# Ledger of designs, part 28: peptides against a protein of PDB entry 3PUK

Target 1, 227 residues: chain A of PDB entry 3PUK
Amino acid sequence: ERGLKSVVWRKIKTAVFDDCRKEGEWKIMLLDEFTTKLLSSCCKMTDLLEEGITVIENIYKNREPVRQMKALYFISPTPKSVDCFLRDFGSKSEKKYKAAYIYFTDFCPDSLFNKIKASCSKSIRRCKEINISFIPQESQVYTLDVPDAFYYCYSPDPSNASRKEVVMEAMAEQIVTVCATLDENPGVRYKSKPLDNASKLAQLVEKKLEDYYKIDEKGLIKGKTQS

## One batch from the design tools (peptide)

Design b1_p17_1_s1 (made by RFdiffusion4, then SolubleMPNN; from b1_p17_1, 9 letters changed)
Fold by OpenDDE base, seed 1:
Structure b1_p17_1_s1 (fold): chain B 227 residues (1-227), chain A 17 residues (1-17)
Amino acid sequence: as target 1 above (227 residues)
Amino acid sequence: DVEEELKKLEEKRKKYY
């Protein structure tokens, strides 16, 4: 049993592959650094082939056009990844692919979203945010993708306080995506440390969980699940 | 309609954010 890995794969399969799948149609899939790690953690290339993906390409690399094929972009909503997408479809005369299906791993900032709308709207057949911003490691273990988190969280320098807060917010958001993926509203447990980072992070997670479930699509308030 | 897809996402974004 793959546990968390199977849950993550099931969510990706439903939210991404089943959403854009057409019988007999193959797509090129574009991945960035994060989504490469994400898919590698929960599936094999054979699994992707079964979902109608013929080739995986790195979005950051210069790629040759395959104008007859549709492209599935499974990417993080970063300026770097979005800029690469925009380069693929920004020119009306030199589109790299037939059409784009875009699935963001997280909320796409308005600035990036507006750029996409302004430049590439006619090429986009799907655009969704699936809210998976973590990497499953084991059945009950996951990792977060927050650069320099260790450095800022454990920095004794008060000048890093603002950056520490930003990092804490990012980590809390990613933890909430785990809970959303597992359909859980858990009690948060932590080990106390002299810097009280765990307590601060726990409070942020609890607040964000509350906010997330208040705006549930079904209008339902989900109670606390067993931790 | 390809433009409708972006509109759907925009509406969803307004609801949750």
Scores: peptide ipSAE 0.148, ipTM 0.764, DockQ to the pose 0.498; fails the geometry check
Fold by OpenDDE base, seed 5:
Structure b1_p17_1_s1 (fold): chain B 227 residues (1-227), chain A 17 residues (1-17)
Amino acid sequence: as target 1 above (227 residues)
Amino acid sequence: DVEEELKKLEEKRKKYY
């Protein structure tokens, strides 16, 4: 019934804002490049104010400490974003905020998770992975954030085969987040010619969908839906 | 409290393997 943008907003509201909401409490929200685009695509500043966000800050930029306020980190699980988070809480002298609520847009790699656990554990009030790694454009349109996807997927150079696989894996993961957000387990359709990229991607998506629903938070295996 | 939060996440993460 509702467009993809509204569904995404509802998901973020439920998974992030409702999860860390405290009455009368304002938070500073830290965003990275991806989540800036994500939120800008599905909400307005007024919406964020209603959710208790007083100001939005770019996690990559140098920021003055606001030690009396808690910070909501809505970020991608990348080394760059995590390193910026670590700089905010890595030492007592460098602690910029009162505490951290951290929400990753996707699965955080073990290496990064371990760094967070080792360095900032005492400052974290929440740490969750919410599985939204796409940008809604229209009711049925979204974009993926996979750098150089076009280049590697359509590269005729055999030396790029390994990188192509990595890119396709990343794309498949992000597509699954769309399905999860929409609560769908679609039958994947594709055009396989002239290259088999679409077929390979479809297979990856199907496999990952199976894995996702098998280990779903609700413990449910959803049947196939049309998309 | 904080340790519990991270433990919960760790348990959830184990489901991916």
Scores: peptide ipSAE 0.130, ipTM 0.750, DockQ to the pose 0.535
Fold by OpenDDE base, seed 3:
Structure b1_p17_1_s1 (fold): chain B 227 residues (1-227), chain A 17 residues (1-17)
Amino acid sequence: as target 1 above (227 residues)
Amino acid sequence: DVEEELKKLEEKRKKYY
């Protein structure tokens, strides 16, 4: 299949499922709000079964222990999701699963990462960061997940200026993950009026793309693609 | 080895971020 959805699925399959797959082994998969939407957009339950997932659980909900099974956490690096993970493995008495495979959808902040290391390190079999922070909608369309982005970007209140910058950074990071997923370094096109939001966002994306490809795993500087 | 996995991630984090 062609399109952004298939590309995203293939990336998840390679980066997550193939990475932790063991023949004959089934895992419980824990999802948060974002990853639930992400997987729903690019795969079916039958696809997950083929990847060795027996059941999907919501990380935010109370769950009964299944101590004989390993758990695959595919979650966002947020305090909420991390805290839920910590409750699953933070104490010997509260250990819900046999072990944990953790895959973050983005860079995990040091504060959260250190908290995990301090309390749950013995239960972790894998811990990786992947770069998928968007939802594929169509073959060439995606949706960003930045709370209150519209409000802060279009707010006339000068007191929101600092928050607007934070939102713009988050949006730019997510756009870069799209480019990384597609293995492209595109020229950025935008409509700058009436506000300068598009121009500012474009500049952030350009800068982050440059940084990303300079330090990629291949150590290559990828030239701009015509798109 | 859990320690090795975390170490690999830490090294990667230093490289990319």
Scores: peptide ipSAE 0.137, ipTM 0.755, DockQ to the pose 0.486
Fold by OpenDDE base, seed 4:
Structure b1_p17_1_s1 (fold): chain B 227 residues (1-227), chain A 17 residues (1-17)
Amino acid sequence: as target 1 above (227 residues)
Amino acid sequence: DVEEELKKLEEKRKKYY
């Protein structure tokens, strides 16, 4: 049985490492909190070495420049991570690395994308969105990274309704990335009792799956699969 | 090369809207 971890690793290997691989070239890889967890869940340091990564650095830390090395940014499209990237390349005199390969784990908001374009475009060799926004735990188990999801989803306070919707959207988006990674378009099953949260989430996932496969990288529309 | 990469990404992004 192909574990989810192996599938995720293969996806990362193909979408990130193979995409930017150059023979004989080593890169520094910059990770944020999410991608650190992600890679830790599905690979070892030896695997990264085999993919041409010489060292892993935390993007949030103040790092010493290594101007002769290209940097592979495998990061989430968050203001925090993007701001750290911008600091690395925002000024000609303060460039920490030779060039940047950026791979976002999810869709990068226009606001952040525009900032990158405006400030660091000349330093970027690759910029892609790979759509992996989950952490594999087991063969068929994953976790989502949605802050306060539990609280808002199960909050009886009507004042949290708006936030609940935002959380549900975020969860749905991340679930879609799982499906995309697994190359599946499943019919969503859920238990609705006692709350309708599962039903709402299911509807969101189904809608987003439809949208995703309509506009996927290959332009293929897949029918429903069984998961 | 960089401009082309960003353009490709932009084109892809436009499909989401």
Scores: peptide ipSAE 0.140, ipTM 0.755, DockQ to the pose 0.558

Design b1_p17_1_s2 (made by RFdiffusion4, then SolubleMPNN; from b1_p17_1, 8 letters changed)
Fold by OpenDDE base, seed 3:
Structure b1_p17_1_s2 (fold): chain B 227 residues (1-227), chain A 17 residues (1-17)
Amino acid sequence: as target 1 above (227 residues)
Amino acid sequence: EVEKELEKLEKKIKEYY
């Protein structure tokens, strides 16, 4: 059985590095907080070098221009990361790199996507969404990146009900990315006590899995797996 | 922790080249 980390790396290699690879070309890679954790969990520096990465930079920091090199942005589809990208390419005179390849870790909202297209489309050679919004920890363990999830899920304040729903949706989406990465459509199991949070989350996951696997990449309906 | 990991990666890349 292949460990979750190896599966995640293989997915990233295929979806990102193989997609933008050019013979003899080296790229600068820009990472945000999530993708730094993601890559550190499933690859080594030697792996990145083999994939044509010469320098890794933090997208949040001010960086010196390297105008002769193309940049690979592997980032989350968040306003913060997108704004940092726009600062790199938003002005012709202020372009930090020769061109950009953008790979989002999840579906990019239309508002952010349109903002990118409107401001710097000419600098973008590739823009792709991959579906990996979790961190592999062990062979069968992963973590989610949902800010304040604990607070809203367990808040006794009824005014937080709407925010709790948003958090639950985000968690469910990330769980589905795990299933998609593993090519699995499992039956969801949960414990009902002490709160009904697990039940609610399970229902959301089941619904999203059903929608996701309604038609697979080959146009076939995927049955449930025994994971 | 993220900054530390990024710095570690950057350092290794610079040492390789």
Scores: peptide ipSAE 0.021, ipTM 0.508, DockQ to the pose 0.019
Fold by OpenDDE base, seed 2:
Formats: structure tokens, C-alpha cells, sequence
Structure b1_p17_1_s2 (fold): chain B 227 residues (1-227), chain A 17 residues (1-17)
């Protein structure tokens, strides 16, 4: 039985590195906050080197152009990360890299996608969503990257109700990526507490799982698994 | 924290070469 970390790495290797691999070609990889944590959790530097990554750069930082090399953007579909990408390729005369391969960790909103398409489509060789929006901690433990999730979920302030819903939606989406990564459609289990947070989250996850497997690229609808 | 992790990764890459 493979641990969650190894499964995540295997998925990244297949979905990202194998997808853009060219013999003898090295790439610069651009990471954001989430993907830095993600890769740190499931691979070693030697693994990245073996996949043809010569340099890892922070997408948020100012970087010197390496115009002869292609760039692999492994980033979250956020305005911040996308804006940084656009700065690298937005100007025809000042492109940072030769070309870009973009791999988003989750669904990229149409607004962001259209923004990319309008600005630098000619520079993009790949643009894919890999749907890994969690950090594996242990073989069966993962964490979610949702800012202030704890605060909003447990805030007694009614003014936070709308934000709580947004946070729960984000969490549910990330949990679905775990299930997708594991190729599972589990029955969702939760422990009831005075607050209905767990129940609400469970319902959201169940709904999103149903939607995900209904529209699976393989055209397969998976039944409930034991996990 | 992210910067630190990136720095660690970059350092490891540099050390490998």
C-alpha cells in the first residue's frame, strides 16, 4: 500500500513532468506558495532533477530572464499567480522564458483563463489542470490550503457566515482532489459536534464527488468505495 | 515560509550540481 505522498508524487510526475518532457531538455520550474509546499511534501530535489528541472524559482519574485529555456509553471489558479505569469510573458519584447507550460493545481476560472489566452497564448505550449489541491502529511493524512479556514469555520460572529460558506466550498473542492488522486469515491464520514461544520462540509464533498465522477474524462461513474 | 522552502530547494539543486 503506497502512502499518500507517493501517490501524489506519482500523479504529479505523470500529469506534469511526463506531459511536458522532452529528451535532453531542461526547464525552469516556477512555483507559488502552495505548490512549493506540495512538492516539498512529496518529493526530493533529486526527483525534480530527474524530471528535467534545473532551477526552481519563486513566481512572486523578480527573476532574471532565461530566454533560451522553457518554463514550467506549476501554480495555483489564483489571480496573484496568474498575474505573475502574465508579467513574464505579457510583453512580446520582454518574455522571461522561451515558452511556458502551465499546470494548475485546480480548476482555473474562465476569467483567469481568458486573461491568459488574451495576453500570451502564443507562448503557451500546455495549459492543464491537474487537480491536486492538498498537502500530503502522512500516508493517510493531508492538509488543506484554505486561508483562515479555522477562523471562519469556528467564528461565532454571524457576519462571517458568508465567508464561512466560501471557505467550506474551497475545502470541499480540495477534499475532492484527494479522492480523485486516490481514485476513490468514498462515503463521507464525520463526527457530529455542537457546530454543524462537519455535516455541512460532508454534504459539500458528497455533492462535488458526484459531480466530479459524473464528468470524469474516462466517462466512468465510480460507485462508493470503502474508504 | 514559502520563501524558505524555495530557498531550501534552490540550495539543494545548487549543491547537486
Amino acid sequence: as target 1 above (227 residues)
Amino acid sequence: EVEKELEKLEKKIKEYY
Scores: peptide ipSAE 0.018, ipTM 0.507, DockQ to the pose 0.019
Fold by OpenDDE base, seed 1:
Structure b1_p17_1_s2 (fold): chain B 227 residues (1-227), chain A 17 residues (1-17)
Amino acid sequence: as target 1 above (227 residues)
Amino acid sequence: EVEKELEKLEKKIKEYY
């Protein structure tokens, strides 16, 4: 039993692969650093083959055109990943693939979204946010992909206070995606000593959970679930 | 084997930077 890994895989399967799958059609899948880690944590290459993926490519690398095949971009909404996508489809005469399906792991900022729309909207068959910004490790364990989180959270330098806040916000957002994936609104437990970092993070998570479930598509407020 | 391929891809991504 894979526990959290199986839940994450099922979410990706339904939100990404089932959403764009056509019987008998194979796609090239483009991954970035985060989505490579994500898929590695919850599936095998054989699983991807079963979902109609013939080849996996690194979005950051130069790639030869395969103009007869559609591309599935499963990427984070970062300037780096988006810029690589734009290189593939920015030129009308030199598109690398037949068409694109784009699935972002998190909310795509308007600046990036508008850039995509302005340059290559005609090549895009689907653009969706799936809101999975964590890596499942074990049945009840996950990790967050926030660069330098440890450094800023435990930095004694007061000048890092603003960056610490940004990092904590990012971590809180990712924790909320875990809860959303599990369809839970848990109570948060933490160790408060020696620093108040855990308390601050817990407060951010609780606030963001409240906001998330208040604005859900069903208009329902989900009560607290088991921690 | 798919896991191995993903691992290889991850290594390649790390080498990009």
Scores: peptide ipSAE 0.023, ipTM 0.501, DockQ to the pose 0.023; fails the geometry check
Fold by OpenDDE base, seed 5:
Structure b1_p17_1_s2 (fold): chain B 227 residues (1-227), chain A 17 residues (1-17)
Amino acid sequence: as target 1 above (227 residues)
Amino acid sequence: EVEKELEKLEKKIKEYY
């Protein structure tokens, strides 16, 4: 199988499932909105079963405890997802699962990490960032998950300028995760629109790519590639 | 089966928001 979907799946398999795999052990997997879409785009339920996942649960929903099973949290590093995790393990008497493996789709802010550490450190067997913040659609097509991106990017209201910058940063970070997943450092091309949004985004992506490949996961410096 | 479960989960997530 060729294409972006297969590459994404392979990365998830290696970074998440292989990382926490134990022979003969089944886990419950907890997903949020983004990771549900992500997995749906690149795998089937049969694939997840082969990786030792018995059931998939929505982290936002109330769930019955399964105290004998370990839980795999594949979630975005957001306050909402983290708060849901904390509800599962925050009380010693009310732990929903035996232990937790946490895999964040992107960089987890120190504030969230510290909150987890302070409350649930003893229940966590693994906490890792895997740097996949996009959804593959086709072999060379992907979508970004940035809420209200359109609104803030095109809002005529000057009061939204600060939020526009935040959205642009988030989009740039997600694009960099695509490049990282493909192990590429491309030149960035864009088409100018009535607004300079595309140019600004391109500059952010280029800067973030440079920063990323100064010290990548392998400690290598990668030159520009053609893609 | 897994695809159906994922679809169900997506639906549930959408309903939550």
Scores: peptide ipSAE 0.020, ipTM 0.469, DockQ to the pose 0.023; fails the geometry check

Design b1_p17_1_s3 (made by RFdiffusion4, then SolubleMPNN; from b1_p17_1, 9 letters changed)
Fold by OpenDDE base, seed 1:
Structure b1_p17_1_s3 (fold): chain B 227 residues (1-227), chain A 17 residues (1-17)
Amino acid sequence: as target 1 above (227 residues)
Amino acid sequence: SMEEELEKLYERIKKYE
């Protein structure tokens, strides 16, 4: 039992690999920085081979075309990752792969979504958002991927207040994705700090959890659980 | 249209806000 790691792997297997799996078909998988860390935290290369992945490539690197194979893009919905995808399929005459399956780890911004629609929709066999934007470390430990989170949250400069709020919002979103993955609506615990950042973050998480379970797939409101 | 084709293949997760 690997705890959170096994849960995360099961989520990825169901949401990504089972969704695009074809018997006897191998795919090239393209990863970005976040998804490389994510998969490394919860699986081995042998596990990916069992899911029909023959080769893993870094989306940011220049790659040789493999026109006979389909590509599985498991990437974050960032301008950088999307631009790399668009370079692979933007030219109708020089596509790097046969077709693309795209799985975003979070909500894709409308600007990026529209850019994909306009450029290479005919090359796409699947485009799915999945709600997994955290890294499991241990059975009950995870990390958040929010750039400069520490810098802005602990900045004494009041000019950073707006940026601090944006960072806290992003952190709260990622915590909610953990809860969604675990199917939990936990009571939030925190240690008080001089800047009261933990209390603010807790309030954001609680609000987002309430909203999430109000619109869940079953239309059920889930009560607080222990975690 | 290319947009319609993409939308048919696109699955978005539910937003909570």
Scores: peptide ipSAE 0.315, ipTM 0.792, DockQ to the pose 0.292; fails the geometry check
Fold by OpenDDE base, seed 5:
Structure b1_p17_1_s3 (fold): chain B 227 residues (1-227), chain A 17 residues (1-17)
Amino acid sequence: as target 1 above (227 residues)
Amino acid sequence: SMEEELEKLYERIKKYE
Protein backbone atom coordinates (compact mmCIF):
# COMPACT_ATOMS: atom_id res chain seq x y z
CA GLU B 1 0.00 0.00 0.00
CA ARG B 2 2.51 2.61 1.07
CA GLY B 3 5.79 2.76 -0.75
CA LEU B 4 8.88 1.61 1.05
CA LYS B 5 10.17 5.18 1.08
CA SER B 6 7.22 6.43 3.08
CA VAL B 7 7.50 3.53 5.49
CA VAL B 8 11.17 4.23 6.03
CA TRP B 9 10.51 7.92 6.57
CA ARG B 10 7.80 7.13 9.08
CA LYS B 11 10.14 4.85 10.96
CA ILE B 12 12.89 7.47 11.03
CA LYS B 13 10.41 10.10 12.15
CA THR B 14 9.22 7.92 15.00
CA ALA B 15 12.53 6.41 16.03
CA VAL B 16 14.73 9.47 15.63
CA PHE B 17 12.94 12.79 15.36
CA ASP B 18 10.07 12.09 17.74
CA ASP B 19 12.50 10.54 20.18
CA CYS B 20 14.59 13.69 20.56
CA ARG B 21 11.94 16.30 19.84
CA LYS B 22 11.85 19.32 22.07
CA GLU B 23 9.40 22.08 21.41
CA GLY B 24 11.04 25.16 20.00
CA GLU B 25 14.44 23.52 19.74
CA TRP B 26 16.37 23.46 16.51
CA LYS B 27 19.19 21.04 15.89
CA ILE B 28 22.03 20.63 13.49
CA MET B 29 21.93 17.22 11.90
CA LEU B 30 25.11 15.37 11.08
CA LEU B 31 24.99 12.72 8.41
CA ASP B 32 27.47 10.28 6.99
CA GLU B 33 27.58 8.81 3.53
CA PHE B 34 24.96 6.17 4.16
CA THR B 35 22.46 8.32 6.06
CA THR B 36 22.79 11.08 3.47
CA LYS B 37 21.66 8.61 0.86
CA LEU B 38 19.01 7.20 3.17
CA LEU B 39 17.37 10.53 3.97
CA SER B 40 17.71 11.74 0.41
CA SER B 41 15.81 8.68 -0.70
CA CYS B 42 12.83 9.12 1.60
CA CYS B 43 12.43 12.78 2.54
CA LYS B 44 12.87 16.39 1.49
CA MET B 45 14.58 19.26 3.20
CA THR B 46 11.16 20.65 4.07
CA ASP B 47 10.41 17.47 5.96
CA LEU B 48 13.56 17.87 7.99
CA LEU B 49 12.74 21.49 8.75
CA GLU B 50 9.41 20.36 10.12
CA GLU B 51 11.30 18.00 12.39
CA GLY B 52 13.37 20.84 13.82
CA ILE B 53 16.48 20.46 11.71
CA THR B 54 17.93 23.80 10.73
CA VAL B 55 20.92 22.61 8.76
CA ILE B 56 22.48 19.39 7.60
CA GLU B 57 26.20 18.87 7.85
CA ASN B 58 28.50 16.16 6.60
CA ILE B 59 30.13 14.47 9.57
CA TYR B 60 33.30 13.78 7.59
CA LYS B 61 33.98 17.43 6.86
CA ASN B 62 35.53 20.04 9.05
CA ARG B 63 32.77 22.19 10.43
CA GLU B 64 32.60 25.42 12.32
CA PRO B 65 31.47 25.15 15.91
CA VAL B 66 27.90 26.08 16.72
CA ARG B 67 28.19 25.78 20.45
CA GLN B 68 24.74 27.05 21.28
CA MET B 69 22.98 24.35 19.28
CA LYS B 70 22.53 20.68 19.93
CA ALA B 71 23.49 18.21 17.27
CA LEU B 72 21.62 15.21 16.01
CA TYR B 73 23.97 12.56 14.71
CA PHE B 74 22.20 10.16 12.43
CA ILE B 75 25.05 7.94 11.39
CA SER B 76 26.21 4.43 10.70
CA PRO B 77 27.99 2.63 13.52
CA THR B 78 31.34 2.66 11.73
CA PRO B 79 34.76 3.58 13.05
CA LYS B 80 34.94 6.46 10.59
CA SER B 81 31.64 8.05 11.61
CA VAL B 82 32.25 7.43 15.29
CA ASP B 83 35.71 8.94 15.08
CA CYS B 84 34.26 12.04 13.47
CA PHE B 85 31.72 12.29 16.26
CA LEU B 86 34.43 11.88 18.87
CA ARG B 87 36.42 14.70 17.31
CA ASP B 88 33.40 16.94 17.78
CA PHE B 89 33.08 16.15 21.50
CA GLY B 90 36.28 14.42 22.61
CA SER B 91 37.83 17.56 24.03
CA LYS B 92 36.20 20.40 25.94
CA SER B 93 38.11 22.85 23.81
CA GLU B 94 37.00 21.12 20.65
CA LYS B 95 33.35 20.73 21.54
CA LYS B 96 31.52 21.86 18.44
CA TYR B 97 27.95 21.67 19.71
CA LYS B 98 26.03 22.04 22.94
CA ALA B 99 25.14 18.36 23.17
CA ALA B 100 24.63 15.32 21.02
CA TYR B 101 21.82 12.98 20.17
CA ILE B 102 23.18 9.90 18.47
CA TYR B 103 21.14 7.55 16.38
CA PHE B 104 22.86 4.60 14.80
CA THR B 105 21.34 2.92 11.79
CA ASP B 106 22.37 -0.48 13.09
CA PHE B 107 23.93 -2.27 16.02
CA CYS B 108 26.91 -0.40 17.32
CA PRO B 109 29.79 -2.73 18.17
CA ASP B 110 30.74 -2.75 21.82
CA SER B 111 34.21 -1.50 20.98
CA LEU B 112 32.79 1.65 19.40
CA PHE B 113 30.17 2.05 22.07
CA ASN B 114 32.77 1.83 24.82
CA LYS B 115 34.93 4.33 23.01
CA ILE B 116 32.02 6.78 22.96
CA LYS B 117 31.31 6.19 26.65
CA ALA B 118 34.90 6.77 27.61
CA SER B 119 35.33 9.95 25.60
CA CYS B 120 32.21 12.06 25.69
CA SER B 121 29.43 10.59 27.82
CA LYS B 122 28.66 13.98 29.38
CA SER B 123 27.84 15.44 26.00
CA ILE B 124 25.40 12.73 25.00
CA ARG B 125 21.71 13.27 25.62
CA ARG B 126 20.63 10.19 23.74
CA CYS B 127 22.24 7.24 22.06
CA LYS B 128 19.91 4.90 20.25
CA GLU B 129 20.35 2.08 17.81
CA ILE B 130 17.70 1.86 15.16
CA ASN B 131 17.30 -0.88 12.63
CA ILE B 132 17.47 0.77 9.19
CA SER B 133 20.44 -0.34 7.14
CA PHE B 134 19.10 -0.12 3.60
CA ILE B 135 18.27 2.46 0.97
CA PRO B 136 14.76 2.45 -0.44
CA GLN B 137 14.83 2.88 -4.20
CA GLU B 138 11.25 2.26 -5.20
CA SER B 139 8.05 1.02 -3.63
CA GLN B 140 9.40 -2.49 -3.28
CA VAL B 141 13.06 -2.07 -4.13
CA TYR B 142 15.92 -1.37 -1.78
CA THR B 143 19.69 -1.29 -1.94
CA LEU B 144 21.96 -2.87 0.61
CA ASP B 145 24.98 -0.99 1.87
CA VAL B 146 27.53 -3.77 1.82
CA PRO B 147 30.87 -2.75 0.41
CA ASP B 148 32.34 -5.01 -2.24
CA ALA B 149 29.34 -7.30 -2.14
CA PHE B 150 29.50 -7.93 -5.85
CA TYR B 151 33.21 -8.58 -5.81
CA TYR B 152 33.19 -11.13 -3.03
CA CYS B 153 29.92 -12.86 -3.79
CA TYR B 154 30.76 -13.46 -7.42
CA SER B 155 34.49 -13.94 -7.10
CA PRO B 156 35.70 -17.26 -8.44
CA ASP B 157 38.77 -16.99 -6.25
CA PRO B 158 38.58 -19.49 -3.40
CA SER B 159 40.78 -17.24 -1.29
CA ASN B 160 37.80 -14.91 -0.96
CA ALA B 161 35.59 -17.56 0.64
CA SER B 162 35.93 -16.13 4.13
CA ARG B 163 35.16 -12.59 3.00
CA LYS B 164 32.26 -13.88 0.97
CA GLU B 165 30.72 -15.35 4.10
CA VAL B 166 31.14 -12.06 5.96
CA VAL B 167 29.50 -10.16 3.13
CA MET B 168 26.65 -12.64 2.93
CA GLU B 169 26.09 -12.29 6.65
CA ALA B 170 26.00 -8.51 6.41
CA MET B 171 23.56 -8.66 3.52
CA ALA B 172 21.30 -11.01 5.43
CA GLU B 173 21.30 -8.68 8.42
CA GLN B 174 20.29 -5.73 6.29
CA ILE B 175 17.51 -7.68 4.63
CA VAL B 176 16.16 -8.49 8.08
CA THR B 177 16.13 -4.77 8.86
CA VAL B 178 13.87 -4.28 5.85
CA CYS B 179 11.54 -6.95 7.12
CA ALA B 180 11.52 -5.41 10.56
CA THR B 181 10.78 -2.01 9.07
CA LEU B 182 7.88 -3.40 7.10
CA ASP B 183 6.76 -5.59 9.99
CA GLU B 184 6.89 -8.61 7.75
CA ASN B 185 8.19 -12.13 7.99
CA PRO B 186 8.37 -13.05 4.35
CA GLY B 187 8.77 -16.40 2.78
CA VAL B 188 12.21 -16.05 1.31
CA ARG B 189 12.48 -16.51 -2.43
CA TYR B 190 15.53 -16.24 -4.60
CA LYS B 191 16.00 -15.86 -8.32
CA SER B 192 18.09 -18.89 -9.09
CA LYS B 193 18.15 -22.13 -7.13
CA PRO B 194 21.25 -23.43 -8.86
CA LEU B 195 23.18 -20.38 -7.76
CA ASP B 196 24.84 -21.21 -4.49
CA ASN B 197 25.16 -17.57 -3.45
CA ALA B 198 21.43 -16.94 -3.65
CA SER B 199 20.54 -20.08 -1.74
CA LYS B 200 23.06 -19.34 0.99
CA LEU B 201 21.80 -15.80 1.36
CA ALA B 202 18.23 -17.05 1.54
CA GLN B 203 19.14 -19.48 4.28
CA LEU B 204 20.89 -16.77 6.26
CA VAL B 205 17.90 -14.45 5.91
CA GLU B 206 15.49 -17.14 7.01
CA LYS B 207 17.58 -17.97 10.03
CA LYS B 208 17.93 -14.35 11.05
CA LEU B 209 14.23 -13.68 10.55
CA GLU B 210 13.36 -16.58 12.79
CA ASP B 211 15.72 -15.36 15.46
CA TYR B 212 14.52 -11.78 15.18
CA TYR B 213 10.85 -12.55 15.62
CA LYS B 214 11.49 -15.02 18.41
CA ILE B 215 13.18 -12.31 20.43
CA ASP B 216 11.27 -9.27 19.24
CA GLU B 217 9.82 -6.73 21.64
CA LYS B 218 6.31 -7.96 21.02
CA GLY B 219 7.19 -11.54 21.78
CA LEU B 220 5.34 -12.59 18.68
CA ILE B 221 6.27 -15.30 16.28
CA LYS B 222 4.89 -14.33 12.92
CA GLY B 223 4.10 -16.76 10.21
CA LYS B 224 5.55 -16.34 6.78
CA THR B 225 3.94 -13.62 4.71
CA GLN B 226 3.85 -13.27 0.97
CA SER B 227 6.39 -10.96 -0.43
CA SER A 1 28.71 6.77 37.22
CA MET A 2 28.84 8.56 33.90
CA GLU A 3 28.85 5.19 32.22
CA GLU A 4 25.74 4.12 34.07
CA GLU A 5 24.02 7.33 33.12
CA LEU A 6 24.97 6.82 29.51
CA GLU A 7 23.64 3.29 29.61
CA LYS A 8 20.28 4.63 30.73
CA LEU A 9 20.32 6.91 27.73
CA TYR A 10 21.43 4.16 25.40
CA GLU A 11 18.80 2.09 23.68
CA ARG A 12 20.14 -0.93 21.88
CA ILE A 13 18.41 -3.10 19.36
CA LYS A 14 18.00 -6.77 20.03
CA LYS A 15 20.59 -8.93 18.40
CA TYR A 16 19.80 -11.91 16.27
CA GLU A 17 22.13 -14.65 15.09
Scores: peptide ipSAE 0.318, ipTM 0.791, DockQ to the pose 0.332; fails the geometry check
Fold by OpenDDE base, seed 3:
Structure b1_p17_1_s3 (fold): chain B 227 residues (1-227), chain A 17 residues (1-17)
Amino acid sequence: as target 1 above (227 residues)
Amino acid sequence: SMEEELEKLYERIKKYE
């Protein structure tokens, strides 16, 4: 049985590396905080070298221009990461790399996408969105990347109710991306807690799974799989 | 809606193939 890590790596390899690979061409890869953790969880530097990556750089840090090299941006669709990208290509004089291939870990909001398009469109050779918003820990274990999830889910303060819903929605969405990655539509199981968070999350996941598989690329409604 | 978001995603992917 191939563990979750291998499945995630295979997805990244096919969706990102194979998509932009050119024979004999090396690229610089730019990562943010999330994608650094993601790749560290499912691959080694030797794996990246095999995919034509010569060096990995942190998008948040100041970097020297390497104008002859193309850059592969594997980043989250956040204002911070996008702003760092824009700094690399925003002016002709400040262009850090020859061209950019951008792969977002999730859908990019139209506001951010339009900002990129308006300022850097000529430098972009590829822009795709993939659906990987989780970190694989073990063969069947993953960690969700939802900031302050614990705080809001377990907060007794009624003033946090709206934020709790947003957090729960984000968690449910990430769980669905795991299921999509595994090509499964599992039956949702949960242990109820006094705060009923597990039940609410389960309902959100079930709803989103139904919606996802109704609109899948194959246009097929997948039945529930054993999980 | 999640449906609309997925549709947008697929449209974007197709545009860049």
Scores: peptide ipSAE 0.028, ipTM 0.442, DockQ to the pose 0.112
Fold by OpenDDE base, seed 2:
Structure b1_p17_1_s3 (fold): chain B 227 residues (1-227), chain A 17 residues (1-17)
Amino acid sequence: as target 1 above (227 residues)
Amino acid sequence: SMEEELEKLYERIKKYE
């Protein structure tokens, strides 16, 4: 069995690098905080070089223009990351790179997508959403990237209820991306706690899994797997 | 349109409404 790290790497290779591969072409890759952690968890710099990445840059930092090179943006679909992208291509006279390939780690909200369309459509060579919103730690262990998840989920303050739901929704979405990556439809297992957060999360995951496999292009109803 | 051209290049995750 291949560890989760290798599975994630294989998915990134197929969904991102193979998708934008062009013979003899090197790209600059722009990463945000999440994708930096993601790639660091499942590959080495040598692996990225083999995929035609010459330089990795932090999207949040000031960067010198490399106008002759295309950029591969592997980023989260967040306002912050999108705004950084837009700054790179928003000005017709001051584009940082020759063109952009954009790969989002999750669903890009329509609001952000529309901003991209309106601002820099001519600079886009590819824009693709992929389902990798987790960090692999071990063969069967992953970390979710949901800010303040612990705080909101375990907060006894009723004022945090709405935020708790948002956090749980995000967590559930990320868990589904793990399942999709592993091509599994697991039976959800949890240990109940006083706040019943695990039960709520389990319900959200189950619902999202059902929706995911219902619309699967393969038309295959997958049975429950061991989790 | 510019938007239509971008959409041809855009591959979105299928989500059930």
Scores: peptide ipSAE 0.314, ipTM 0.790, DockQ to the pose 0.277

